# Peptides against a protein of PDB entry 4Y8H, part 20

Target 1, 222 residues: chain A of PDB entry 4Y8H
Amino acid sequence: TTIVGVKFNNGVVIAADTRSTQGPIVADKNCAKLHRISPKIWCAGAGTAADTEAVTQLIGSNIELHSLYTSREPRVVSALQMLKQHLFKYQGHIGAYLIVAGVDPTGSHLFSIHAHGSTDVGYYLSLGSGSLAAMAVLESHWKQDLTKEEAIKLASDAIQAGIWNDLGSGSNVDVCVMEIGKDAEYLRNYLTPNVREEKQKSYKFPRGTTAVLKESIVNICD

## One batch from the design tools (peptide; made by RFdiffusion4, then SolubleMPNN)

Design b1_p12_3_s3 (from b1_p12_3, 5 letters changed)
Fold by OpenDDE base, seed 5:
Structure b1_p12_3_s3 (fold): chain B 222 residues (1-222), chain A 12 residues (1-12)
Amino acid sequence: as target 1 above (222 residues)
Amino acid sequence: APVPGPITGGGK
């Protein structure tokens, strides 16, 4: 997996690749690694796919209840706190590594969470097996005061670095843009750089293509 | 024990 988050002047973007693996096997070529916690709070997940989905749904449900109870829009820091406390409780046995981002009445936010419940903050972040490939791009091209378009490009370029250089990453780029004062923009398969060309040949031969050259009947009973 | 489910590239 390669997941990234990038803050820009008026919001935050997260992006992910779409490869799921089981050891050396590609399990899914086009999995969704971006999860909605609330309408304006999204996360990207690395680690165990079931754990990333389940924990984000659990916290998403609790955030909705909390929002209704408090009569307030959900805050990214509330989601962060609930996620980290839950993950810490399970001592890293829930294999969720998350980049959590969003917009709320306090502004735009970008955080990361590790499976043991540690959290980081930054203007740009990467996680997953492709994180170093992504970070090489981020460190080379990140600047202060990015536009929305520059941040989407930077995030997508960082994911592509994972797609091309990390065995655990591949296929497509998914993006979610959370801009202050707007609805979240989920861009499923924003880039599809690995569309395979039509197969030139088929190995589906007509019946009888292989001639029978010899037959023999052997008794195998004593 | 390794989790038998699909993994999306853990760690940093």
Scores: peptide ipSAE 0.099, ipTM 0.728, DockQ to the pose 0.090
Fold by OpenDDE base, seed 2:
Structure b1_p12_3_s3 (fold): chain B 222 residues (1-222), chain A 12 residues (1-12)
Amino acid sequence: as target 1 above (222 residues)
Amino acid sequence: APVPGPITGGGK
């Protein structure tokens, strides 16, 4: 997995690759690693797929209830705290590594969470097996006061570095843009750089292509 | 070691 988050002048972008793996096997070529916690708070997940999805759904549900109870729009720091406390409670047994980002009445936010409940803050972050490939791009090209378009490009370039260089990453780039004063823009398959060409040959042969050299009938009843 | 579930991406 390669997941990234990048802050820009008026919001935050997160991005992810779409490869799911089971050891050396590609389990899913186009999985969704971006999860909606609330309309304007999204996260990217690395680690165990079921845990990343389940924990974000659980916190998303509780954030909705909290929002209704408080008559306030959901805050990224509330989601962060709830996720952190939940993950810490389970001492890393919930295999979720998250980049949490969003916009709320207090502004734009970008955080990371590890499975044991530690959290980081930054203007750019990467997690997953492709995180170093992504970070090489981020460290080389990140600057202050990024535009939305520059941030989307930087995030997508960082994910592509994971796609090309990390065995655990691959296929497509998903993006979610959270800009202050706008709805979140979820860009499923924003880039599809690994579309396979049409298969040149069929492996379907006519019946009889493999000659039957000998037949025998064996009675298996005594 | 075999990864017990889909998506490999441990923490840093």
Scores: peptide ipSAE 0.078, ipTM 0.694, DockQ to the pose 0.143
Fold by OpenDDE base, seed 3:
Structure b1_p12_3_s3 (fold): chain B 222 residues (1-222), chain A 12 residues (1-12)
Amino acid sequence: as target 1 above (222 residues)
Amino acid sequence: APVPGPITGGGK
């Protein structure tokens, strides 16, 4: 997995690759690693796919209830706090490593969470097996006061570094843009750089290509 | 803690 987050002048972008693996096997070529916690708060997940999905759904449900109870739009720091307390309670046994980002009435936010419940802040972040490949791009090209378009490009270039250089990452780039004063823009398969060409040959032979030479019915009952 | 690894398991 390669997941990234990048802050820009008016919001935050997160991005992810789309490969799921089971050991050496590609289990899914086009899985979704971006999860909606609330309309304007999204996360990217690395680690155990089931845990990333389940924990984000659980906190998403509780954030909705909290928003209704308080009559307030949900805050990224509230989601962060709920996630970290839940993960800490389970002492890292819930294998969720998250980049959490969003916009709320207090502005734009970008955080990371590890499975043991620690949290970090930054203007750019990467997690997953491809995180070092992504971070090499981020450290080389990040600057203060990025535009939306520059941030999307930087995030997508960082994910591509994971796609090309990390065995645990692959296929496509998904993006979610959260801009202040706008709805979240979820860009599923924003880049599809690994479209397979048509196979040059088919091994689908006509029926009867292999002749049946003999048939026998054997009764196995004495 | 181990380096955050690839997404493993049923991601379909």
Scores: peptide ipSAE 0.083, ipTM 0.688, DockQ to the pose 0.093
Fold by OpenDDE base, seed 1:
Structure b1_p12_3_s3 (fold): chain B 222 residues (1-222), chain A 12 residues (1-12)
Amino acid sequence: as target 1 above (222 residues)
Amino acid sequence: APVPGPITGGGK
């Protein structure tokens, strides 16, 4: 997995690759690693796919209840706190590594969470097996006061570094843009750089193309 | 132990 988050002047973008693996096997070529916690709070997940999905759904449900109870829009720091406390309780046995980002009444936020419940903050972050490939791009091209378009480009270039250089990453780039004062923009398959060319030939041959050389009937009952 | 089911990258 390669997941990234990048803050820009009026919001935050997260992006992910779309490969799922089981050791050396590609399990899914086009999985979704971006999860909605609330309408304006999204996360990208690395680690165990089931754990990233389940923990984000659980916290998303509790954030909705909390929002209704408080009559307030969900806050990224509330989701961060709930996630880290849950993950810490399970001592890293829930294999979720998350980049959590969003917009709320306090502004735009970008955080990361590790499976043992530690949290980081930054203007740009990467996680997953492709994180070093992504970080090489981020460290080379990140600047303060990025535009939305520059941040999407930077995030997608960082994910592509993972796609091309990390065995655990591949296929497509998914993006979610969370801009202050707007709805979240989920861009599923924003880039599809690995589309295979059309097959040159059909392998559907007429029946009887392979000759039968011999036939025999053997009785196996006594 | 290998975690059953698909993994997204290598964590960390």
Scores: peptide ipSAE 0.106, ipTM 0.724, DockQ to the pose 0.095

Design b1_p12_3_s4 (from b1_p12_3, 5 letters changed)
Fold by OpenDDE base, seed 4:
Structure b1_p12_3_s4 (fold): chain B 222 residues (1-222), chain A 12 residues (1-12)
Amino acid sequence: as target 1 above (222 residues)
Amino acid sequence: PPVPGPVTGGGR
């Protein structure tokens, strides 16, 4: 996996690749790694796919209840705190590594969380097996006062570095843009740089293409 | 050993 977050002048962008693996096997070529916690708070997940989805859904449900109870829009720091306390309680046994981002009445926010419950803050972040490939791009091209378009470009370039250089990353780029004063913009398959060419051979054969050379019936009942 | 279920790369 390669996941990234990038802050810009009026919000935050998160992005992810779409490969899922099981050891040396590509399990899914187009999985979704961007999860909605609330309308304006999204996360990107690395680690165990089921754990990243399940923990995000659990905290998303509790954030909705908290929002109703407090009569306030959900805050990114509330989601961060709930996630880290839950993950810490399970001592890294829940295999979720998250980039959490969003907009709320206090502004735009970008954080990361590790499976043991540690958290980081930054203007740009990367996680997953492709994180070093992504970080090389981020360190080379990040600047202060990015526009929305520059931040989307930077995030997508960082994900592509993971797609091309990390065995655990691949296929497509998903993006979510969270801008202050707007709805979140979820861009599923924003880039599709790995469309496979049509197969040279068709494997549809007429009935009877494989001849039956010999048949034998064996009774296996006593 | 293979981790139970699909992994998104990096982590447990």
Scores: peptide ipSAE 0.197, ipTM 0.770, DockQ to the pose 0.094; fails the geometry check
Fold by OpenDDE base, seed 2:
Structure b1_p12_3_s4 (fold): chain B 222 residues (1-222), chain A 12 residues (1-12)
Amino acid sequence: as target 1 above (222 residues)
Amino acid sequence: PPVPGPVTGGGR
């Protein structure tokens, strides 16, 4: 997996690749690694796919209840705190590594969470097996005061670095943009740089291509 | 070698 988050002047963008793996097997070529916690709070997940999905759904449900109870829009720091406390409780046995981002009444936020419940804050972040490939791009091209378009490009370029250089990453780029004062923009398959060409050969042969040389009926009853 | 940071686990 390669997942990234990048802050820009008026919001935050997150992006992910779409490869799922089981050891040497590509299990899914187009999995979704961006999860909605609330309308304006999204996360990208790396680690165990089931754990990333389940923990984000659980916290998403509890954030909705908390929002209703408090009569307030959900805050990214509330989601961060709930996620980290849950992950810490399970001592890293829930294999979820998350970049959590969003907009709320306090502004735009970008955080990361590790499976043991540690958290980081930054203007740009990467996680997953492709994180170093992504970080090489981020460290080379990140600047202060990014525009929305510059941040989307930087995030997508960083994911592509994972797609091309990390075995655990591949296929497509998914993006979610969270800008202050707007709805979240989820861009499923924003880039599809790995469309396979048409297969040159068919492996469907006519009947009789392999000759039957001999047939025998054997009675196996004594 | 452990890849730095989380690895994409397909399933478990």
Scores: peptide ipSAE 0.098, ipTM 0.712, DockQ to the pose 0.138; fails the geometry check
Fold by OpenDDE base, seed 5:
Structure b1_p12_3_s4 (fold): chain B 222 residues (1-222), chain A 12 residues (1-12)
Amino acid sequence: as target 1 above (222 residues)
Amino acid sequence: PPVPGPVTGGGR
């Protein structure tokens, strides 16, 4: 996996690749790694696919209840706190590594969470097996006061670095843009750089293409 | 213990 988050002047963008793996096997070529916690709070997940989805759904449900109870819009820091406390309780056995981002009445936020419940804050973040490939791009091209378009470009370039250089990453780029004063923009398959050309040949030969040269019946029982 | 099921890549 390669997941990234990038803050820009009026919000935050998160992006992810779409490869899921099981050892050396590509399990899914177009999985969704961006999860909605609330309408304006999204996360990207690395680690165990089931754990990333289940934990974000659990916290998303509790955030909705909390929002109703408090008569307040959900806050990214509330989601962060609930996620980290849950993950810490399970001592890293819930294999969720998350970039959590969003907009709320307090502004735009970007955080990361590790499976043991540690949290980081930054203007740009990467996680997953492709995190170093992504971070090489981020460290080279990140600047202060990014526009929305520059941040989407930077995030997508960082994901592409994972797609091309990390075995655990591949296929497509998914993006979610959370801008202050707007609805969240979920861009599923924002880039599809691995569309295969039409297969030039088929190995579906007609029956009888391979001639039988010899047949023999052997008795294997006395 | 081995992580069951598909993984989306882990760690830094």
Scores: peptide ipSAE 0.165, ipTM 0.765, DockQ to the pose 0.089; fails the geometry check
Fold by OpenDDE base, seed 1:
Structure b1_p12_3_s4 (fold): chain B 222 residues (1-222), chain A 12 residues (1-12)
Amino acid sequence: as target 1 above (222 residues)
Amino acid sequence: PPVPGPVTGGGR
């Protein structure tokens, strides 16, 4: 997996690759690694796919209840706190590594969370097996005061570095843009750089193309 | 231990 987050002047973008693996096997070529915690708070997940989805759904549900109870829009720091306390309680046995980002009445936020419940903050972050490939791009091209378009490009270039160089990453780039004062923009398959060309020939021959040379009936019951 | 089920690449 390669997941990234990048802050820009008026918000935050997160992006992910779309490969899921089971050891040496590609389990899914086009999985969704971007999860909605609330309308304006999204996360990208690395680690165990079921754990990343389940923990984000659980915290998303609790954030909705908390929002209703407090009569307040959900805050990224509330989601961060709930996630880290939950993950810490399970001592890293929940294999969720998350980049959590969003916009709320306090502004735009970008955080990371590790499975043991540690948290980081930054203007750009990467996680997953492709994180070093992504970070090489981020460290080379990140600047202060990025535009929305520059941040989307930087995030997608960082994910592509994972797609091309990390065995655990592949296929497509998914993006979610969270801009202050706007709805979240979820861009499923924003880039599809691995579409195979159309097959030049069909190997679907008519039945009977291969001649039957001999038939025999064998009784297998005594 | 092998992580049961699909993984989204090695967690860091």
Scores: peptide ipSAE 0.169, ipTM 0.761, DockQ to the pose 0.098; fails the geometry check

Design b1_p12_4_s1 (from b1_p12_4, 7 letters changed)
Fold by OpenDDE base, seed 2:
Order: structure tokens, then C-alpha cells, then sequence
Structure b1_p12_4_s1 (fold): chain B 222 residues (1-222), chain A 12 residues (1-12)
């Protein structure tokens, strides 16, 4: 997995690759690693796919209840706190490594969470097996005061670095843009750089391509 | 059993 988050002047973008693996096997070529916690708070997940999905759904449900109870829009720091406390409670046994981002009445936010419940803050972050490939791009091209378009490009270039250089990453780039004063823009398959060409040959041969040299019928009831 | 789907986030 390669997941990234990048802050820009008026919001935050997160992006992910779409490969799921089972050891050396590609289990899914187009899995969704971007999860909605609330309308304006999204998460990218690395680690165990089931854990990343389940924990983000659980916290998403609790954030909705909290929002209704408090009569307030959900805050990214509330989601962060709930996630980290839950993960810490399970001492890293929930294999979720998350980039949590969003916009709320206090502004735009970008955080990371590790499976043991530690949290980081930054203007750009990467996680997953492709994180070093992504970080090489981020460290080379990140600047202050990014535009939305520059941040989307930087995030997608960082994910592509994971797609090309990390065995655990591949296929497509998913993006979610969270801009202050706007709805979240979820761009499923924003880039599809690994579309396979049409298969030039068929392995379907006519019957009789392999000659039957001998046939014998054996009665097994005698 | 088949290992659980890992999204590649574990450093393993």
C-alpha cells in the first residue's frame, strides 16, 4: 500500500493506490483504501484491509452520533482521538495504519495514526510499504502554499512512485479532496495507469487440438 | 488459512 496526505492553501488531499495483497498474491487490483468517516472527514488505510475498513466505519458511526448529540459538525481531532484510543486499547492487534484528513469549523487538518495508537501531524504524510517511495517524491516537490491542483498532482505523483516501485502497491490512484467551504470530492480511479491492452491471443483451442491416441472403457462393477 | 488481505501497510 501507498497512502499519502498533502495540505494545500485551502484544504487537504489524501490519495491511495488500489492494490490489495495476500502475501505474494494480488487479491484485488482495484480495492478502495479511502474511507469516509464523515462527509468532510476521510481516511486512507494501510495494514490489514478488514481492520482499516472496520475501524473507520466504527468511528464514523460514533462521530455521527457525537455530532448529533453536540449539535456540531464533526471535527478531525475528534475522529483522531477516537481512533487512537481505540487502536491503543487493542495494543496494535488491530492492524490499521491511517492517514486521517478533513475540514471542519476549525480549518483543515492532516494526521497519521499507527496501529499502537501513536499519532503524527504534518503538512505532508505517507504510510504503507510504498511510503518511502512516496516520501521521496513529497520531499523533492513539496512546498508551502500549494494550490489544490498542485496538491492533487503531488499526491498522485507520490502514489505513482509507490505503484511503480513498491510490490505492495499497484493499479490505480484514488483521490479525495477536502476543501474549506466545499463538499468533499471523492475521485475514485482518478488515474488508471495500468489498464491492460486487449489480449492479442486466445488460449481457447478447438476440440481435437490434442489428439486422443487411445481410449479404453473399463467397467468397475465386475 | 490464506493470510488476511494486507493493503501493504505492514513493514513486513
Amino acid sequence: as target 1 above (222 residues)
Amino acid sequence: GAPAPVTGGSLN
Scores: peptide ipSAE 0.030, ipTM 0.660, DockQ to the pose 0.078; fails the geometry check
Fold by OpenDDE base, seed 5:
Structure b1_p12_4_s1 (fold): chain B 222 residues (1-222), chain A 12 residues (1-12)
Amino acid sequence: as target 1 above (222 residues)
Amino acid sequence: GAPAPVTGGSLN
């Protein structure tokens, strides 16, 4: 997996690759690694796919209840704290590594969470097996005061670095843009750089292509 | 049980 988050002047972008693996096997070529916690709070997940989805759904449900109870829009820091406390309770046995991002009444936020419940903050972040490939791009091209378009490009280029250089990453780039004062823009398969060309030949030969050269009937019953 | 699909953990 390669997941990234990038802050820009008026919001935050998260992006992910779309490869799921089971050891050396590609299990899914086009899995979704971007999860909605609330309408304006999304996360990208690395680690165990089931754990990333289940934990984000659990916190998403509790954030909705909390929002209704408090009559307030959900905050990214509330989701962060709930995720952190839940993951810490399970001592890293829930294999969720998350980039959590969003917009709320306090502004735009970008955080990461590790399976043991540690959290980081930054203007750009990467996680997953492709994180170093992504970070090489981020460190080379990140600047202050990115536009939305520059941040989408930077995030997409960082995911592509994972797609091309990390065995655990591949296929497509998914993006979610969370801009202040707008709805979240989920761009499923924003880039599809691995579309396979049509196969030049088929191995489906007509019946009878292989001639029978010799037949022998042997009785095996004594 | 079948190993759960892993979406590329940390630096393995």
Scores: peptide ipSAE 0.032, ipTM 0.671, DockQ to the pose 0.074; fails the geometry check
Fold by OpenDDE base, seed 4:
Structure b1_p12_4_s1 (fold): chain B 222 residues (1-222), chain A 12 residues (1-12)
Amino acid sequence: as target 1 above (222 residues)
Amino acid sequence: GAPAPVTGGSLN
């Protein structure tokens, strides 16, 4: 997995690759790694796919209840705290590594969370097996005062670095843009750089292509 | 058992 987050002037963007693996096996070529916690708070997940989805759904439900109880829009720091406390309680046994981002009445926010419940803050972040490939792009091209378009490009270029250089990453780029005063923009398959060409040969042969040289029917019932 | 689907993010 390669997941990234990038802050820009008026919001935050997160992006992910779309490969799921089971050891050396590609399990899914086009999995969704971007999860909605609330309308304006999204996360990207690395680690165990089931754990990332389940923990984000659980916290999403609790954030909705908290929002209703407080009569307030949900805050990114509230989601961060709930995720952190939950993951810490399970001592890293829930294999979720998350980039959490969003907009709320206090502004735009970007955080990361590790499975043991540690948290980081930054203007740009990467996680997953492709994180070093992504970080090389981020460190080379990040600047202050990014536009929305520059941040989407930077995040997409960082995910592509993971797609090309990390065995655990591949296929497509998904993006979610959270801008202050707007709805979240979820861009599923924003880039599809790995469309396979048509196969040069068909391996459909007519019946009888392999000649039967000898047949023997043995009754094994007494 | 088949290993759980891991999106390449657990640094073991």
Scores: peptide ipSAE 0.050, ipTM 0.707, DockQ to the pose 0.079
Fold by OpenDDE base, seed 3:
Structure b1_p12_4_s1 (fold): chain B 222 residues (1-222), chain A 12 residues (1-12)
Amino acid sequence: as target 1 above (222 residues)
Amino acid sequence: GAPAPVTGGSLN
């Protein structure tokens, strides 16, 4: 997995690759690793796919209830705190490594969470097996005061570095853009650089290509 | 620990 987050002048972008693996096997070529916690708070997940999905759904439900109870829009720091406390309670047995990002009435936010419940903050972040490939791009090209378009490009270039250089990453780039004063823009398959071309040959032969040399009927009831 | 690969099943 390669997941990234990048802050820009008026918001935050998260991005992910779309490969799921089971050891050496590609289990899914186009899985979704971007999860909605609330309308304007999204996360990217690495680790155990079931755990990333389940924990983000659980916290998403609790954030909705908290928002209704408080009559306030959800805060990214509230989602961060709920995720952190839940993951810490399970001592890293829930295999969720998350980049959490969003916009709220206090501004734009970008955080990471590890399975043991530690949290980091930054202007750019990467997680997963492709995180070093992504970070090489981020460290080379990140600057302050990025535009939305520059941040989307930087995030997608960082995910592509994971796609090309990490065995655990592959296929497509998914993006979610969270800009202050706008709805979240979820860009499923924003880039599809691995479309398989048509097969040059077919191994479908006409019926009868393999001759029947002998037929026998055996009664197995003595 | 290193972020385990998104294995849909067991953490190998």
Scores: peptide ipSAE 0.034, ipTM 0.653, DockQ to the pose 0.076

Design b1_p12_4_s2 (from b1_p12_4, 7 letters changed)
Fold by OpenDDE base, seed 1:
Structure b1_p12_4_s2 (fold): chain B 222 residues (1-222), chain A 12 residues (1-12)
Amino acid sequence: as target 1 above (222 residues)
Amino acid sequence: PAPAPVGGGSLN
């Protein structure tokens, strides 16, 4: 997996690759690694896919209840705290590594969470097996006061570095843009750089193309 | 049971 987050002047973008793996096996070529916690709070997940999805759904449900109870829009720091406390309780046995990002009444936020419940903050972040490939791009091209378009480009280039150089990453780039004062923009398959060309020939031959050289019927019942 | 699909290794 390669997942990234990048802050820009008026919000935050997260992006992910779309390969799922089981050791050396590609299990899914086009999985979704971007999860909605709330309308304006999204996360990208690395580690165990089932754990990343389940923990984000659980916290998403609790954030909705908390929002209704408090009569307030969900805050990224509330999601961060709930995720951190849950993951820490399970001592890293929930294999979720998350980039959590969003917009709320306090502004735009970008955080990471590790499976043992540690958290980081930054203007740009990467996680997963492709994180070093992504970080090489981020460290080379990140600047302060990025535009929305520059941040989407930077995030997608960082994911592509994972797609091309990390065995655990591949296929497509998914993007989610969370801009202050707007709805979240989920861009499923924003880039599809691995589309295979059309098959040049059909492998369906007419029946009888292979000659039958011998036939024998053997009775196996006494 | 086959291990659950891992969306890329943690940097362990």
Scores: peptide ipSAE 0.032, ipTM 0.662, DockQ to the pose 0.082; fails the geometry check
Fold by OpenDDE base, seed 2:
Structure b1_p12_4_s2 (fold): chain B 222 residues (1-222), chain A 12 residues (1-12)
Amino acid sequence: as target 1 above (222 residues)
Amino acid sequence: PAPAPVGGGSLN
C-alpha cells in the first residue's frame, strides 16, 4: 500500500493506490483504500484491509452519533482521538495504519495513526510499504502554500512512486479532496495508469487440438 | 521489530 496526505492553502488531499495483496498474490487490483468517516472527514488505510475498513466504519458511526448529540459538525481531532484510543486499547492487534484528514469548523487537518495508537501531525504524510517511495517525491516537491491542483498532482505523483517501485502497491490512484467551504470530492480511479491492452492471443483451442491416442472403458463393478 | 511498512491491503 501507498497512502499519502497533503495539505494545501484551503484544505487537504488524501490519495491511495488500489492494490490489495495476500503475500505474493494480488488479491484485488482495484480495492478502495479511502474511507469516509463523515462527509468532510476521510481517511486512507494501510495494513490489514478488513481492520482499516471496520475501524473506520465503527468510528464513523460513533462520530455521527457524537455530532447529533453535540449539535456540532464532526471534527477531525474527535475522529483522531476516537481512532487512537480504540487502536491503543487493542495494543496493535487491529492492524490499521491510517492517514486521517478533513475539514471542520476549526479548519483543515491532516494526521496519521499507527496500529498501537500513536499519532503524528504534518503538512504532508505517507504510510504503507510504498511510503518511502512516496516520501521521496513529497520531500523533493512539497512547498508551502500549495494550490489545490498542485496538492492533487503532488499526492498523485507520490502514489505513482509507490505504484512503480513498491511490490505492495499498484494499479490506480484514488484521490479525495477536502476543501474548506466545499463538499468532499471523492475521485475514484483519478488515474488509471495500468490499463492492460487487449490480449493478442487466446488460449482457447478447438476440441481435438490434443489428440486422444487411446480410449478404454473399464467396468469397476466386476 | 518495527512492523514492516505493511504493504497492500493484507487480508492476512
Scores: peptide ipSAE 0.041, ipTM 0.638, DockQ to the pose 0.118
Fold by OpenDDE base, seed 4:
Structure b1_p12_4_s2 (fold): chain B 222 residues (1-222), chain A 12 residues (1-12)
Amino acid sequence: as target 1 above (222 residues)
Amino acid sequence: PAPAPVGGGSLN
């Protein structure tokens, strides 16, 4: 997996690749790694796919209840704290590595969370097996005061570095943009750089292509 | 047991 987050002038963007793996096996070519916690708070997940989805759904439900109880829009720091405390309780046995981002009444936020419950803050972040490939792009091209378009491009270029250089990453780029004063924009398959060409040969043969040279029917019942 | 689907390698 390659996941990234990038802050820009009026919001935050997160992006992910779409490959799921089981050791050396590609399990899914076009999985969704961007999860909605609330309308304006999204996360990207690396590690165990089932754990990333389950933990984000659980915290999403608790954030909705908390929002109703407090009569307030959900805050990214509330989601961060709930995720952190939950993951820490399970001592890294829940294999979720998350980039959590969003907009709330206090502004735009970007955080990361590790499976043991540690958290980081930054203007740009990467996680997953492709994180070093992504970080090489981020460190080379990140600047302060990014526009929305520059941040989407930078995040997409960083995910592509993971797609090309990390065995655990591949296929497509998904993006989610969270801008202050707007709805979240989820861009599923924003880039599809790995469309396979048509196969040069068909392996559909007519019946009888392999000749039967000998047949023997043996009754094994007494 | 089949290894759990690991989307992105945990940096072990």
Scores: peptide ipSAE 0.031, ipTM 0.674, DockQ to the pose 0.082
Fold by OpenDDE base, seed 5:
Structure b1_p12_4_s2 (fold): chain B 222 residues (1-222), chain A 12 residues (1-12)
Amino acid sequence: as target 1 above (222 residues)
Amino acid sequence: PAPAPVGGGSLN
């Protein structure tokens, strides 16, 4: 997996690759690694796909209840704290590595969470097996005061570095843009750089292509 | 149980 988050002047973008693996096997070529916690709070997940999905749904449900109870829009820091405390309780046995991002009444936020419940903050972040490939791009091209378009490009270029250089990453780029004062923009398959061309030949030969050269009937019953 | 699909952990 390669997942990234990038802050820009008026919001935050997260992006992910779409490869799921089971050891050396590509299990899914086009999995979704971007999860909605709330309408304006999304995360990208690396590690165990089932754990990333389940933990984000659990916290998403509790954030909705908390929002209703408090009569307030959900905050990214509330989701961060709930995720952190949940993951810490399970001592890293829930294999969720998350980039959590969003917009709320306090502004735009970008955080990472490790399976043991540690958390980081930054203007740009990467996680997953492709994180170093992504970080090489981020460190080379990140600047202050990115536009939305520059941040989407930077995030997608960083995911592509994972797609091309990390065995655990591949296929497509998914993006979610969370801009202050707007709805979240989920761009499923924003880039599809691995579309195969049509197969030039088929191995499906007509029946009878292989001639029978010899037949022999042998009785195997004594 | 079959291991769940993994989307690449931290740097192994």
Scores: peptide ipSAE 0.031, ipTM 0.668, DockQ to the pose 0.083; fails the geometry check

